# Ledger of designs, part 121: peptides against a protein of PDB entry 3VA4

Target 1, 107 residues: chain A of PDB entry 3VA4
Amino acid sequence: EPIGQLRLFSGTHGPERDFPLYLGKNVVGRSPDCSVALPFPSISKQHAVIEISAWNKAPILQDCGSLNGTQIVKPPRVLPPGVSHRLRDQELILFADFPCQYHRLDV

## One batch from the design tools (peptide; made by RFdiffusion4, then SolubleMPNN)

Design b2_p29_8_s1 (from b2_p29_8, 15 letters changed)
Fold by OpenDDE base, seed 2:
Structure b2_p29_8_s1 (fold): chain B 107 residues (1-107), chain A 29 residues (1-29)
Amino acid sequence: as target 1 above (107 residues)
Amino acid sequence: MSETKKRIEALLAAGDYAAAQALLDELLG
């Protein structure tokens, strides 16, 4: 049972994709074994992590020292590596230049 | 709602992230 969802918006890379997020650490990265596998050159193998500690608690997004960074769209903020950011529901995130959206699922 | 989603994605594609977020906020109420 996923606790959240990360949506990758459609683009030149292809159609929209939705990735389930689970309790614990959800790794975002280019590596195929990542929970959120974004197989694009500009994405680091281990790009970021979304950690969900509880169904009723905001996930923590953390950049893992990615090459091209992780940014919050509004308000604009570049996330320093290893610094925790609490995700708001429906928050827009850039992993490198790929726009994504976090969505909390009702559980 | 589907049209709103398309508009959000269009704004994202155009790089107008602030506007995209604003429209998303409207969608959520």
Scores: peptide ipSAE 0.063, ipTM 0.619, DockQ to the pose 0.022
Fold by OpenDDE base, seed 4:
Structure b2_p29_8_s1 (fold): chain B 107 residues (1-107), chain A 29 residues (1-29)
Amino acid sequence: as target 1 above (107 residues)
Amino acid sequence: MSETKKRIEALLAAGDYAAAQALLDELLG
C-alpha cells in the first residue's frame, strides 16, 4: 500500500497525474525506471529522490544534481543537491518548472 | 520580497502555475 502520493498538476504537458509513494526510495526523473516518471526534456534522468523510511513515514526530498533544479515554494528556496528536506503534507514542489504536490495518505 | 511570496501563494491557489513559477524565479534570482 502507498504511504504517500505525489500529484503532478495539469499544464501544457497534459492532465494531472498521481504517483503513489512507497517505503524506500522513490526516484523522480525522466528515466522510465523512475517511480515518478516525468518524461519531459527539462527533467533530469534522475532528478530527485523522495525517501520514506519505516521508522519515519515523513518523506525526505533530495535533489540529485538536476540540471534545472528542485524548489520548494513555502518558504521559497532552491534545494542544493543532496541536501535533505523533510516534506510536509500538502507541500508544493517544483521539479524544473513542473508544479507538484505531496499528500500524506491515511494508512 | 514578502509581498512577492504572498502573490506566489495566491497564484498557486488560483491554479495559475505558470505565473507562480515566473514570480518564484524572480524572487530566487
Scores: peptide ipSAE 0.059, ipTM 0.625, DockQ to the pose 0.033
Fold by OpenDDE base, seed 1:
Structure b2_p29_8_s1 (fold): chain B 107 residues (1-107), chain A 29 residues (1-29)
Amino acid sequence: as target 1 above (107 residues)
Amino acid sequence: MSETKKRIEALLAAGDYAAAQALLDELLG
């Protein structure tokens, strides 16, 4: 069962979408085989990764050297490639220019 | 609830991320 959720807010690209996040690596990227598939040109094929461990349910977000970056909205911070960011519940994230929100599920 | 969500998304679309976060915080209580 999913441990978390990544919500892609609605926009010109289409309606809101919810992506389940599981234990292990959840790759965010344009490639269709990504756990969080964002099929948009500004998203890198493998843009970022959200890793959730069994012993630490708080996800770790890392940018994978994306072209257009990954950033936290508040406080504003652009994530350098490979630098770990511990996601907080309800945290707002920008993958390129796509706003998303992480939500921890009660499981 | 739905109306507040729409406002959040509108703020995000406008690039007002600080306001979006503030409204989200209010929604979550």
Scores: peptide ipSAE 0.054, ipTM 0.618, DockQ to the pose 0.022
Fold by OpenDDE base, seed 5:
Structure b2_p29_8_s1 (fold): chain B 107 residues (1-107), chain A 29 residues (1-29)
Amino acid sequence: as target 1 above (107 residues)
Amino acid sequence: MSETKKRIEALLAAGDYAAAQALLDELLG
């Protein structure tokens, strides 16, 4: 069962979408094989990864050397490629220009 | 951009999802 959720907010691209996050690596990218598939040109095929090592640990977000970057909204921070960022519950993330929110599920 | 992002965060924290969405649309546009 999913341990977390990544919400893609609605916008010009379409309606809101929710992606389940599981133990292990959840790849965010344009490739349809990604756990979090964001089929948009500005998203890299493998853009970022959200790794969940345990149900009771905060996920780790890393940019995978994406073209248009990964950013934390508050406090504002551009994530250097490969640098680990521990996600807080309800953290707002920009993959390129696409705003998303991480939510921890109570399972 | 940074100010808009901060405003979005504040609105979400306050539970004003409609206003947050409006700013998100602006950001995406």
Scores: peptide ipSAE 0.072, ipTM 0.656, DockQ to the pose 0.030

Design b2_p29_8_s2 (from b2_p29_8, 14 letters changed)
Fold by OpenDDE base, seed 3:
Structure b2_p29_8_s2 (fold): chain B 107 residues (1-107), chain A 29 residues (1-29)
Amino acid sequence: as target 1 above (107 residues)
Amino acid sequence: MSETQRRLEALLAAGRLDEAQALLDRLLG
């Protein structure tokens, strides 16, 4: 069962989509093999990774050296490649220019 | 920061996510 969820907000690309997040590494990227597949040209094939090491620990977000970057919305911050960022529940994230939100699931 | 950016931060802080989303779309557009 998923431990978390990543929401891609609706936009010109289409409706809102929810992606389940599991224990381990959840890769965000354009490649269809990614756990969070964002099939958009501005997203790198392997853009970022959300790692969940345990059910009772906050996920860690890292940019994987993406072309168009990964940013935290509040407070605004561009994530340097490979630098760990601990995600808080309901945190808003930009992958390139696509707004997303992390949600912790109670399981 | 622009006024739009400041308003976005305020809406996010207040938990008004629908409005924040709308402003974010404008900011990124």
Scores: peptide ipSAE 0.068, ipTM 0.636, DockQ to the pose 0.029
Fold by OpenDDE base, seed 1:
Structure b2_p29_8_s2 (fold): chain B 107 residues (1-107), chain A 29 residues (1-29)
Amino acid sequence: as target 1 above (107 residues)
Amino acid sequence: MSETQRRLEALLAAGRLDEAQALLDRLLG
């Protein structure tokens, strides 16, 4: 079962979308086989990864060397490629310029 | 933290996501 959710806010690209996050690696990217598929030109094929471990339910976000970057909104921070960022519940993330929000689900 | 950022956090905490999104758009714009 999903233990987290990534919400893509609505915009000119279309309506809001919610993506379930599971244990293991949840790849964010333009490729359709990504668990968080963001089929937009500014998103890299494999843009970032959200990894969730059973022993550590707080997800780890890493940028995968994306072209247009991954950012935390508050406090503002551009994530260097490959550097682990521990996601907090309700944290706001920019993949390129697409605003998303992580939400921890009750399990 | 700006006033807008503080308001955004408050809206998110309250589950007022539509309003939060509107403020987010302004903050990022």
Scores: peptide ipSAE 0.081, ipTM 0.652, DockQ to the pose 0.025; fails the geometry check
Fold by OpenDDE base, seed 4:
Structure b2_p29_8_s2 (fold): chain B 107 residues (1-107), chain A 29 residues (1-29)
Amino acid sequence: as target 1 above (107 residues)
Amino acid sequence: MSETQRRLEALLAAGRLDEAQALLDRLLG
């Protein structure tokens, strides 16, 4: 049923975690009700959103005006709030200082 | 997963992003 996956790499915060991504808005944030709940102080309550319109479309990532920002690793780019970024498979993302990777699932 | 993939994840976990970028290029070919 999930269309994508967001992997949070392991670190001092703990082990690796995988979050399923579904059609619609997948909110990334510190709030426990977020689809991608990252319960860390440096993550904003509603940090970013990954929106998937259809299973055959690439997700759109937007920063939601987070305090510590959202960045693409390659090529390096800080995402301005509200600006759409089309995610590529295997793309590396920083939410604040937490490295993550998007993976498109075969469905 | 490949050894390169494992190294990539280790570099990312350590916050060594420049090296991770270089390794990613090698991983993807």
Scores: peptide ipSAE 0.103, ipTM 0.678, DockQ to the pose 0.022
Fold by OpenDDE base, seed 5:
Structure b2_p29_8_s2 (fold): chain B 107 residues (1-107), chain A 29 residues (1-29)
Amino acid sequence: as target 1 above (107 residues)
Amino acid sequence: MSETQRRLEALLAAGRLDEAQALLDRLLG
């Protein structure tokens, strides 16, 4: 079962979408093979990765050298490629210009 | 956690999506 969720908020691209997150690497990207598939041209084929090593540990977010970047909304921070960022529950993230929110699920 | 972000969470939990989206837009810029 999923232990986390990534919500893509609604926008000009369409309605909101919720993506389940599982143990291991959850790749965020434009490629349909990604765990979190964001089929938008400004998203890199493999844009970022959310790695969950255990259900009781905070996920790690890394940008994969994306073209348009990954950033945390509050406090504002652009994530350098390959640098680990520990996700907090309810963290707001921009993949390129697409706002998302990480949510820890009760398991 | 800021007051604004806390309010966003509350709105989302309550299913008030339009208001949540508006507040999110404020957080983004």
Scores: peptide ipSAE 0.074, ipTM 0.658, DockQ to the pose 0.023

Design b2_p29_8_s3 (from b2_p29_8, 13 letters changed)
Fold by OpenDDE base, seed 3:
Structure b2_p29_8_s3 (fold): chain B 107 residues (1-107), chain A 29 residues (1-29)
Amino acid sequence: as target 1 above (107 residues)
Amino acid sequence: MSETQREYEALLAAGRLEEARALRERLLE
Protein backbone atom coordinates (compact mmCIF):
# COMPACT_ATOMS: atom_id res chain seq x y z
CA GLU B 1 0.00 0.00 0.00
CA PRO B 2 1.39 3.41 -0.99
CA ILE B 3 2.40 5.88 1.70
CA GLY B 4 2.74 8.88 -0.57
CA GLN B 5 2.21 10.09 -4.09
CA LEU B 6 4.22 12.04 -6.62
CA ARG B 7 2.17 13.91 -9.20
CA LEU B 8 3.67 14.94 -12.52
CA PHE B 9 1.73 17.95 -13.79
CA SER B 10 0.44 18.04 -17.34
CA GLY B 11 2.42 19.87 -19.99
CA THR B 12 3.82 19.66 -23.49
CA HIS B 13 5.07 16.17 -22.59
CA GLY B 14 1.55 14.88 -22.05
CA PRO B 15 -1.18 14.52 -19.44
CA GLU B 16 -0.90 14.46 -15.67
CA ARG B 17 0.40 11.24 -14.09
CA ASP B 18 0.38 10.02 -10.49
CA PHE B 19 3.07 7.73 -9.08
CA PRO B 20 2.63 5.82 -5.82
CA LEU B 21 5.46 6.01 -3.27
CA TYR B 22 6.22 3.11 -0.95
CA LEU B 23 8.28 2.36 2.12
CA GLY B 24 11.97 2.33 1.21
CA LYS B 25 13.74 3.92 -1.74
CA ASN B 26 11.67 5.26 -4.63
CA VAL B 27 13.99 6.05 -7.52
CA VAL B 28 13.04 8.85 -9.91
CA GLY B 29 14.58 8.54 -13.36
CA ARG B 30 14.38 7.96 -17.09
CA SER B 31 15.01 4.23 -16.73
CA PRO B 32 11.80 2.21 -17.10
CA ASP B 33 12.84 0.22 -14.03
CA CYS B 34 12.54 3.25 -11.76
CA SER B 35 9.68 3.46 -9.27
CA VAL B 36 8.91 6.87 -10.73
CA ALA B 37 9.71 6.44 -14.40
CA LEU B 38 9.94 9.73 -16.31
CA PRO B 39 10.84 8.68 -19.87
CA PHE B 40 12.19 12.04 -21.02
CA PRO B 41 15.65 12.81 -22.47
CA SER B 42 16.39 15.58 -19.97
CA ILE B 43 15.86 13.21 -17.02
CA SER B 44 18.87 11.14 -15.93
CA LYS B 45 18.57 7.34 -15.87
CA GLN B 46 18.70 7.56 -12.10
CA HIS B 47 17.89 11.18 -11.39
CA ALA B 48 16.86 11.32 -7.73
CA VAL B 49 15.59 9.20 -4.87
CA ILE B 50 12.74 9.64 -2.41
CA GLU B 51 13.36 7.54 0.68
CA ILE B 52 10.55 6.81 3.12
CA SER B 53 11.78 5.23 6.36
CA ALA B 54 8.41 5.07 8.09
CA TRP B 55 4.82 6.04 7.37
CA ASN B 56 4.88 8.72 10.08
CA LYS B 57 8.17 10.35 9.03
CA ALA B 58 8.82 12.92 6.34
CA PRO B 59 10.36 11.46 3.17
CA ILE B 60 13.92 12.38 2.24
CA LEU B 61 14.67 13.62 -1.28
CA GLN B 62 18.19 13.43 -2.72
CA ASP B 63 19.48 14.30 -6.16
CA CYS B 64 21.69 11.50 -7.52
CA GLY B 65 24.06 13.71 -9.47
CA SER B 66 21.62 14.32 -12.28
CA LEU B 67 22.64 16.24 -15.37
CA ASN B 68 19.84 18.79 -15.26
CA GLY B 69 19.29 18.95 -11.52
CA THR B 70 16.58 18.74 -8.90
CA GLN B 71 15.03 21.88 -7.46
CA ILE B 72 12.57 22.89 -4.78
CA VAL B 73 10.11 25.51 -5.98
CA LYS B 74 9.02 27.15 -2.72
CA PRO B 75 11.34 28.75 -1.87
CA PRO B 76 13.52 28.25 -4.98
CA ARG B 77 16.50 26.04 -4.22
CA VAL B 78 18.78 23.78 -6.24
CA LEU B 79 19.57 20.57 -4.37
CA PRO B 80 23.27 19.63 -4.39
CA PRO B 81 23.87 15.95 -5.17
CA GLY B 82 23.52 13.66 -2.19
CA VAL B 83 22.24 16.34 0.17
CA SER B 84 19.15 15.30 2.11
CA HIS B 85 16.00 17.38 1.86
CA ARG B 86 12.96 16.58 3.99
CA LEU B 87 9.84 16.73 1.85
CA ARG B 88 6.86 18.64 3.18
CA ASP B 89 3.33 17.70 2.26
CA GLN B 90 2.30 19.42 -0.99
CA GLU B 91 5.90 20.31 -1.82
CA LEU B 92 6.59 21.35 -5.42
CA ILE B 93 9.65 19.82 -7.06
CA LEU B 94 11.38 20.28 -10.41
CA PHE B 95 13.16 17.28 -11.88
CA ALA B 96 15.00 18.99 -14.71
CA ASP B 97 12.18 21.09 -16.20
CA PHE B 98 9.34 18.80 -15.13
CA PRO B 99 7.14 20.13 -12.32
CA CYS B 100 5.94 17.62 -9.74
CA GLN B 101 4.17 17.66 -6.41
CA TYR B 102 4.54 15.34 -3.44
CA HIS B 103 1.66 14.65 -1.09
CA ARG B 104 1.27 12.29 1.83
CA LEU B 105 -1.47 9.67 1.80
CA ASP B 106 -3.47 8.61 4.83
CA VAL B 107 -2.42 5.08 5.81
CA MET A 1 5.55 34.64 -0.86
CA SER A 2 6.05 37.28 -3.51
CA GLU A 3 3.69 37.89 -6.41
CA THR A 4 6.37 36.58 -8.77
CA GLN A 5 6.62 33.36 -6.77
CA ARG A 6 2.85 32.85 -6.95
CA GLU A 7 2.88 33.45 -10.69
CA TYR A 8 5.74 30.99 -11.11
CA GLU A 9 3.89 28.22 -9.26
CA ALA A 10 0.72 28.88 -11.22
CA LEU A 11 2.58 28.64 -14.52
CA LEU A 12 4.15 25.32 -13.47
CA ALA A 13 0.82 23.85 -12.47
CA ALA A 14 -0.63 24.90 -15.82
CA GLY A 15 2.25 23.34 -17.76
CA ARG A 16 3.38 26.68 -19.19
CA LEU A 17 7.03 25.77 -18.85
CA GLU A 18 8.67 28.33 -21.12
CA GLU A 19 7.06 31.21 -19.27
CA ALA A 20 7.83 29.56 -15.94
CA ARG A 21 11.48 29.21 -16.91
CA ALA A 22 11.74 32.93 -17.58
CA LEU A 23 10.44 33.72 -14.10
CA ARG A 24 12.63 31.04 -12.52
CA GLU A 25 15.74 32.70 -13.86
CA ARG A 26 14.78 35.91 -12.12
CA LEU A 27 13.88 34.15 -8.87
CA LEU A 28 17.26 32.40 -8.76
CA GLU A 29 19.31 35.60 -9.31
Scores: peptide ipSAE 0.095, ipTM 0.623, DockQ to the pose 0.032
Fold by OpenDDE base, seed 5:
Structure b2_p29_8_s3 (fold): chain B 107 residues (1-107), chain A 29 residues (1-29)
Amino acid sequence: as target 1 above (107 residues)
Amino acid sequence: MSETQREYEALLAAGRLEEARALRERLLE
């Protein structure tokens, strides 16, 4: 059962999409094998990872050395590759130029 | 946060990405 969700906002690419997040590593990337598959050319095949250690702990976001970067929106910050960022509920994230939002699910 | 930051977040949430993009450049500099 998912314990978190990543929302890709609607845009020129298409409608809004929601991706379930589970315990362990949730890979964000262009590859279809990724937990969060974003099939866009500006997204790296393995772009970033959201790791969830427990349902009651904040997920950890890391950029995987992506070409076009991973950024936090509030406050604006580019994440250096491999540096851990603790995600807050409702946090806004940019994977390359694609805006997303993390939120925890009530479990 | 600044008014620009609030506007940026609101635009993203509404899916108004083209408008949000115009603000993001300044916010990330």
Scores: peptide ipSAE 0.101, ipTM 0.640, DockQ to the pose 0.031; fails the geometry check
Fold by OpenDDE base, seed 1:
Structure b2_p29_8_s3 (fold): chain B 107 residues (1-107), chain A 29 residues (1-29)
Amino acid sequence: as target 1 above (107 residues)
Amino acid sequence: MSETQREYEALLAAGRLEEARALRERLLE
């Protein structure tokens, strides 16, 4: 079952979408095979990864060297490629210009 | 949290991306 979810807020691209997050690597990218598939030109095919481990269910977010970057909204910060960022519940993330929010599920 | 930061987050939540982008650049300086 999912450990968390990533919400893509609504915008000019379309309506809000929720993506389940599971143990292991949840790849965020334009590729349709990504766990979090964001089919938008500004998103890299393999944009970022949200990894969730069994021993620590707090997700680790890493940018995968994306063209248009990954940012944390609060506090504002551009994530350097490959640098681990531990996601907090309700944290707001920008993949390129697409605003998302992580939500932890209690399981 | 500054007023600008609150405004930025509100814009994102509302899907007002163009306006949010403008504020983001300022917040990241």
Scores: peptide ipSAE 0.096, ipTM 0.633, DockQ to the pose 0.033
Fold by OpenDDE base, seed 4:
Structure b2_p29_8_s3 (fold): chain B 107 residues (1-107), chain A 29 residues (1-29)
Amino acid sequence: as target 1 above (107 residues)
Amino acid sequence: MSETQREYEALLAAGRLEEARALRERLLE
């Protein structure tokens, strides 16, 4: 059962999409095999990872050395590759140009 | 939170990415 959700906001690319997040590694990337598949040219094949452990269900976000970066919106900052960022509920994230929002599910 | 930050987040949520990008440049200075 999903523990969280990553919402891709609507835009020129199309409508809003919701991606379930599970225990373990949820890879964000352009590759269709990614848990969070963002099939856009500016997204790296393996762009970032959101990891959720059984011991700490707060997700950890890491950029995987993406070409166009991963950013936290509030407060604004670019995540250096491999640096862990603990996601807060309703946190806004930019994967390249694409705005997303993490939502913690009440489970 | 500054007014610019609030506007930036609102633009992102609305999918107005080009306008958001312009504000982001100022926020990341």
Scores: peptide ipSAE 0.102, ipTM 0.629, DockQ to the pose 0.032

Design b2_p29_8_s4 (from b2_p29_8, 16 letters changed)
Fold by OpenDDE base, seed 4:
Structure b2_p29_8_s4 (fold): chain B 107 residues (1-107), chain A 29 residues (1-29)
Amino acid sequence: as target 1 above (107 residues)
Amino acid sequence: MSETQQRYQALLAEGRLDEAQALRRRLLE
């Protein structure tokens, strides 16, 4: 069962997409085998990871040394590679220039 | 979806890209 959702907003790249997030590592990246596959040139093959543990279920976001970075919108912050950021419900995230939003599911 | 997000997507669908871009900035604030 998915514990969360990552929404990619619609844009010139195409329509909105919702990605389910599960326990363990949810890799965000350009590679098609990523849990959150963002097949865009500005996204690194393995760009970031959203990890959800069984005992906490609060997602931890880490940039994986991406070329174009991972940023939190409010408050504005560029995430250094490997530094953990605890995601809040409805939090807005930029993977490179692509705006996304995390949504916690009621499970 | 928030109303702002809905308006943003509607503007994109209508091809009103400049207005969509302006609204996107507000959406991310």
Scores: peptide ipSAE 0.103, ipTM 0.657, DockQ to the pose 0.024
Fold by OpenDDE base, seed 2:
Structure b2_p29_8_s4 (fold): chain B 107 residues (1-107), chain A 29 residues (1-29)
Amino acid sequence: as target 1 above (107 residues)
Amino acid sequence: MSETQQRYQALLAEGRLDEAQALRRRLLE
């Protein structure tokens, strides 16, 4: 059962997509093997990781040394590679230039 | 969801894409 959700907002790339997030590591990247597969050239094959250690704990987001970076929108912040960022519910994230939002599911 | 986010999704569902995109930008401000 998914514990969270990552929403990719609609844009020039296409429609909105929702990705379920589970316990453990949820890899965000261009590779089709990623839990959150963002098949766009500006996304690194393994771009970032969202790790959920428990259903009642905030996920941890880390950039994996991506080419075009991972950023938090509010307040604006570029995440240094490998540095843990605790995601808040409704957190707005940029993977490269793709806007996403983390949402905690009611489970 | 925030009210703005809900409205964004509603606009998308209605096919009002330009307005949805504008609202998305507001969500990201």
Scores: peptide ipSAE 0.053, ipTM 0.612, DockQ to the pose 0.022; fails the geometry check
Fold by OpenDDE base, seed 5:
Structure b2_p29_8_s4 (fold): chain B 107 residues (1-107), chain A 29 residues (1-29)
Amino acid sequence: as target 1 above (107 residues)
Amino acid sequence: MSETQQRYQALLAEGRLDEAQALRRRLLE
């Protein structure tokens, strides 16, 4: 069962989409094989990864050397490639210019 | 879903796109 969720907010690309997150590595990218598939040209094929080591631990977000970057919204921060960022519940993330939100599921 | 996010989606559903855009910007600030 999923223990987290990544929400892609609605926009010109279409309606809101929710992606379940599981234990292990959840790859964010343009490739349809990604756990979080964002099929948009500005997203790298493998853009970033959200790794969850346990249900009671905060996920770790890393940019994978994406072309257009990964950013935390509050406080604003561009993530250098490969640098670990601990995600807080309800954290807002930009993959390129696509706004997303992580939240922990109650399981 | 936060209240702000819910209001944003409601505005989109109602076709109030300018207001939705403004609220979206605030959501991301």
Scores: peptide ipSAE 0.083, ipTM 0.638, DockQ to the pose 0.022
Fold by OpenDDE base, seed 1:
Structure b2_p29_8_s4 (fold): chain B 107 residues (1-107), chain A 29 residues (1-29)
Amino acid sequence: as target 1 above (107 residues)
Amino acid sequence: MSETQQRYQALLAEGRLDEAQALRRRLLE
């Protein structure tokens, strides 16, 4: 069952989309086999990873050395590759130029 | 979902896209 959701806000790319997040590694990237598949050229094939542990259901976000970066919106912070960032519920994230929001599911 | 995000979704549903995008900018600030 999904533990969280990642929402991609609507934009010129199309309508809003929600991606389920599960225990383990949820890869964000342009590759179609990614858990969060963002088929946009500015997104790296493996852009970032959201890892949700059974021991700590608060997700950990890491940039995977993406070309166009991963940024936390509030407070503004570009994530260095491989550095762990604990996601808070409703946190806003930029993958490249695409605004997203993490939502914890009550399960 | 925050109140701002709820209003954003409502505007989208109504087809008020320009207003939705304005609200989206605030949501990201």
Scores: peptide ipSAE 0.040, ipTM 0.596, DockQ to the pose 0.022

## One batch from the design tools (peptide; made by RFdiffusion4, then SolubleMPNN)

Design b2_p30_3_s1 (from b2_p30_3, 15 letters changed)
Fold by OpenDDE base, seed 4:
Structure b2_p30_3_s1 (fold): chain B 107 residues (1-107), chain A 30 residues (1-30)
Amino acid sequence: as target 1 above (107 residues)
Amino acid sequence: REFLEAQLKVAEALGDEETAAKLRELLAKL
């Protein structure tokens, strides 16, 4: 079962979408093979990764050297490639210019 | 600044008009 959720807010691209997050590596990217597939040209094929462990349900977000970057909104921060960022519940994330929000599920 | 524009997009998506208004103000000054 999913441990977390990544919400892609609605926009010019279309309606809101929710992606389940599971234990292990959840790859965010344009590639259809990604756990969080964002089929948009500004998203890199493998843009970022959200890793969740069983003993630590707080996800670790890393940018994978994406072209248009990964950013945290509050506090504002551009994530350098490969640098681990521990996601907090309700964290607001920008993958390129696509606003998303992480939600921890109660499991 | 693309960064501020992206943040504005977030604020608008969340319905945070206060933040959105502030960001629009900042963008107007650039």
Scores: peptide ipSAE 0.128, ipTM 0.667, DockQ to the pose 0.026
Fold by OpenDDE base, seed 5:
Structure b2_p30_3_s1 (fold): chain B 107 residues (1-107), chain A 30 residues (1-30)
Amino acid sequence: as target 1 above (107 residues)
Amino acid sequence: REFLEAQLKVAEALGDEETAAKLRELLAKL
């Protein structure tokens, strides 16, 4: 059913959480209406978006002009707002200071 | 790795232990 997964690693906030990613736009944000709801003050209500256009294509990550930013870990990169970043499998992402990992599911 | 280590150093210097913990957690997974 889900095409991908975004894992929020464990931390002071609690244990790790896995969020399913589907075709279309998966909004990452503090708002409970987001596909990937990260209910933390440092996360913007609509922080970023992961768009999956097809099951066999890499998702596109865009920061939505978040306050505390979106970063890629390897290689280190701060994503400018609205700039498309193609996610690689097992990509490590920082939403603000929250470490996450994208995983492509075999569908 | 140096980027995250620098961020960790800053978080520690600022006394932001929550952020520091998250960065240490991430570094452990690289």
Scores: peptide ipSAE 0.100, ipTM 0.698, DockQ to the pose 0.030
Fold by OpenDDE base, seed 2:
Structure b2_p30_3_s1 (fold): chain B 107 residues (1-107), chain A 30 residues (1-30)
Amino acid sequence: as target 1 above (107 residues)
Amino acid sequence: REFLEAQLKVAEALGDEETAAKLRELLAKL
């Protein structure tokens, strides 16, 4: 079962979508093979990764050297490629220009 | 500018009008 969720907010691309997150590496990217598949041209094929090592630990977000970047909204921060960022529950994330939110699930 | 616009979308989606208003103000100055 999923232990986290990534919500893609609604926009010009379409309605809101929720992606389950599991233990291990959850790749965010344009490639359909990604755990979080965002089929948009501004998203890199392998854009970022959310790694969850345990249900009781904060996930780690890393940008994978994406073209259009990964940013945290509050406080504002551009994530350097390969640098680990510990996700807080309800964290607001921008993958390129796509607003998302991480949710920790109760399992 | 694109960064601010993306953040504005988040604020609007969350109904955070205070943040949205600030971001709109910033964008208007660009």
Scores: peptide ipSAE 0.127, ipTM 0.675, DockQ to the pose 0.026
Fold by OpenDDE base, seed 3:
Structure b2_p30_3_s1 (fold): chain B 107 residues (1-107), chain A 30 residues (1-30)
Amino acid sequence: as target 1 above (107 residues)
Amino acid sequence: REFLEAQLKVAEALGDEETAAKLRELLAKL
């Protein structure tokens, strides 16, 4: 069962999409093999990773050295590659130019 | 500039028209 959710907001690319997040490493990237597959040219094949070590621990977001970066919206912050960022519930994230939101699920 | 454009996309996606308008105005001055 999913422990979290990543929501991709609607845009020129199409409608809103929700991706389940599970215990372990959830890779965000353009590659179809990614847990969170974002098939867009501005997204790196392996763009970032959301690691969930336990259901009661905050997930860790890391940029994987992506071409177009990973950013937090509030407060604004560009994530350096490989640096751990603890995700807060309802965190707004930019993968390249795609706005997303992390949601913690009650499990 | 690219960062502001990304912020604008977020504001628009969230329906925050007030913030979006401010960002558009700022971008127009660059």
Scores: peptide ipSAE 0.121, ipTM 0.658, DockQ to the pose 0.027

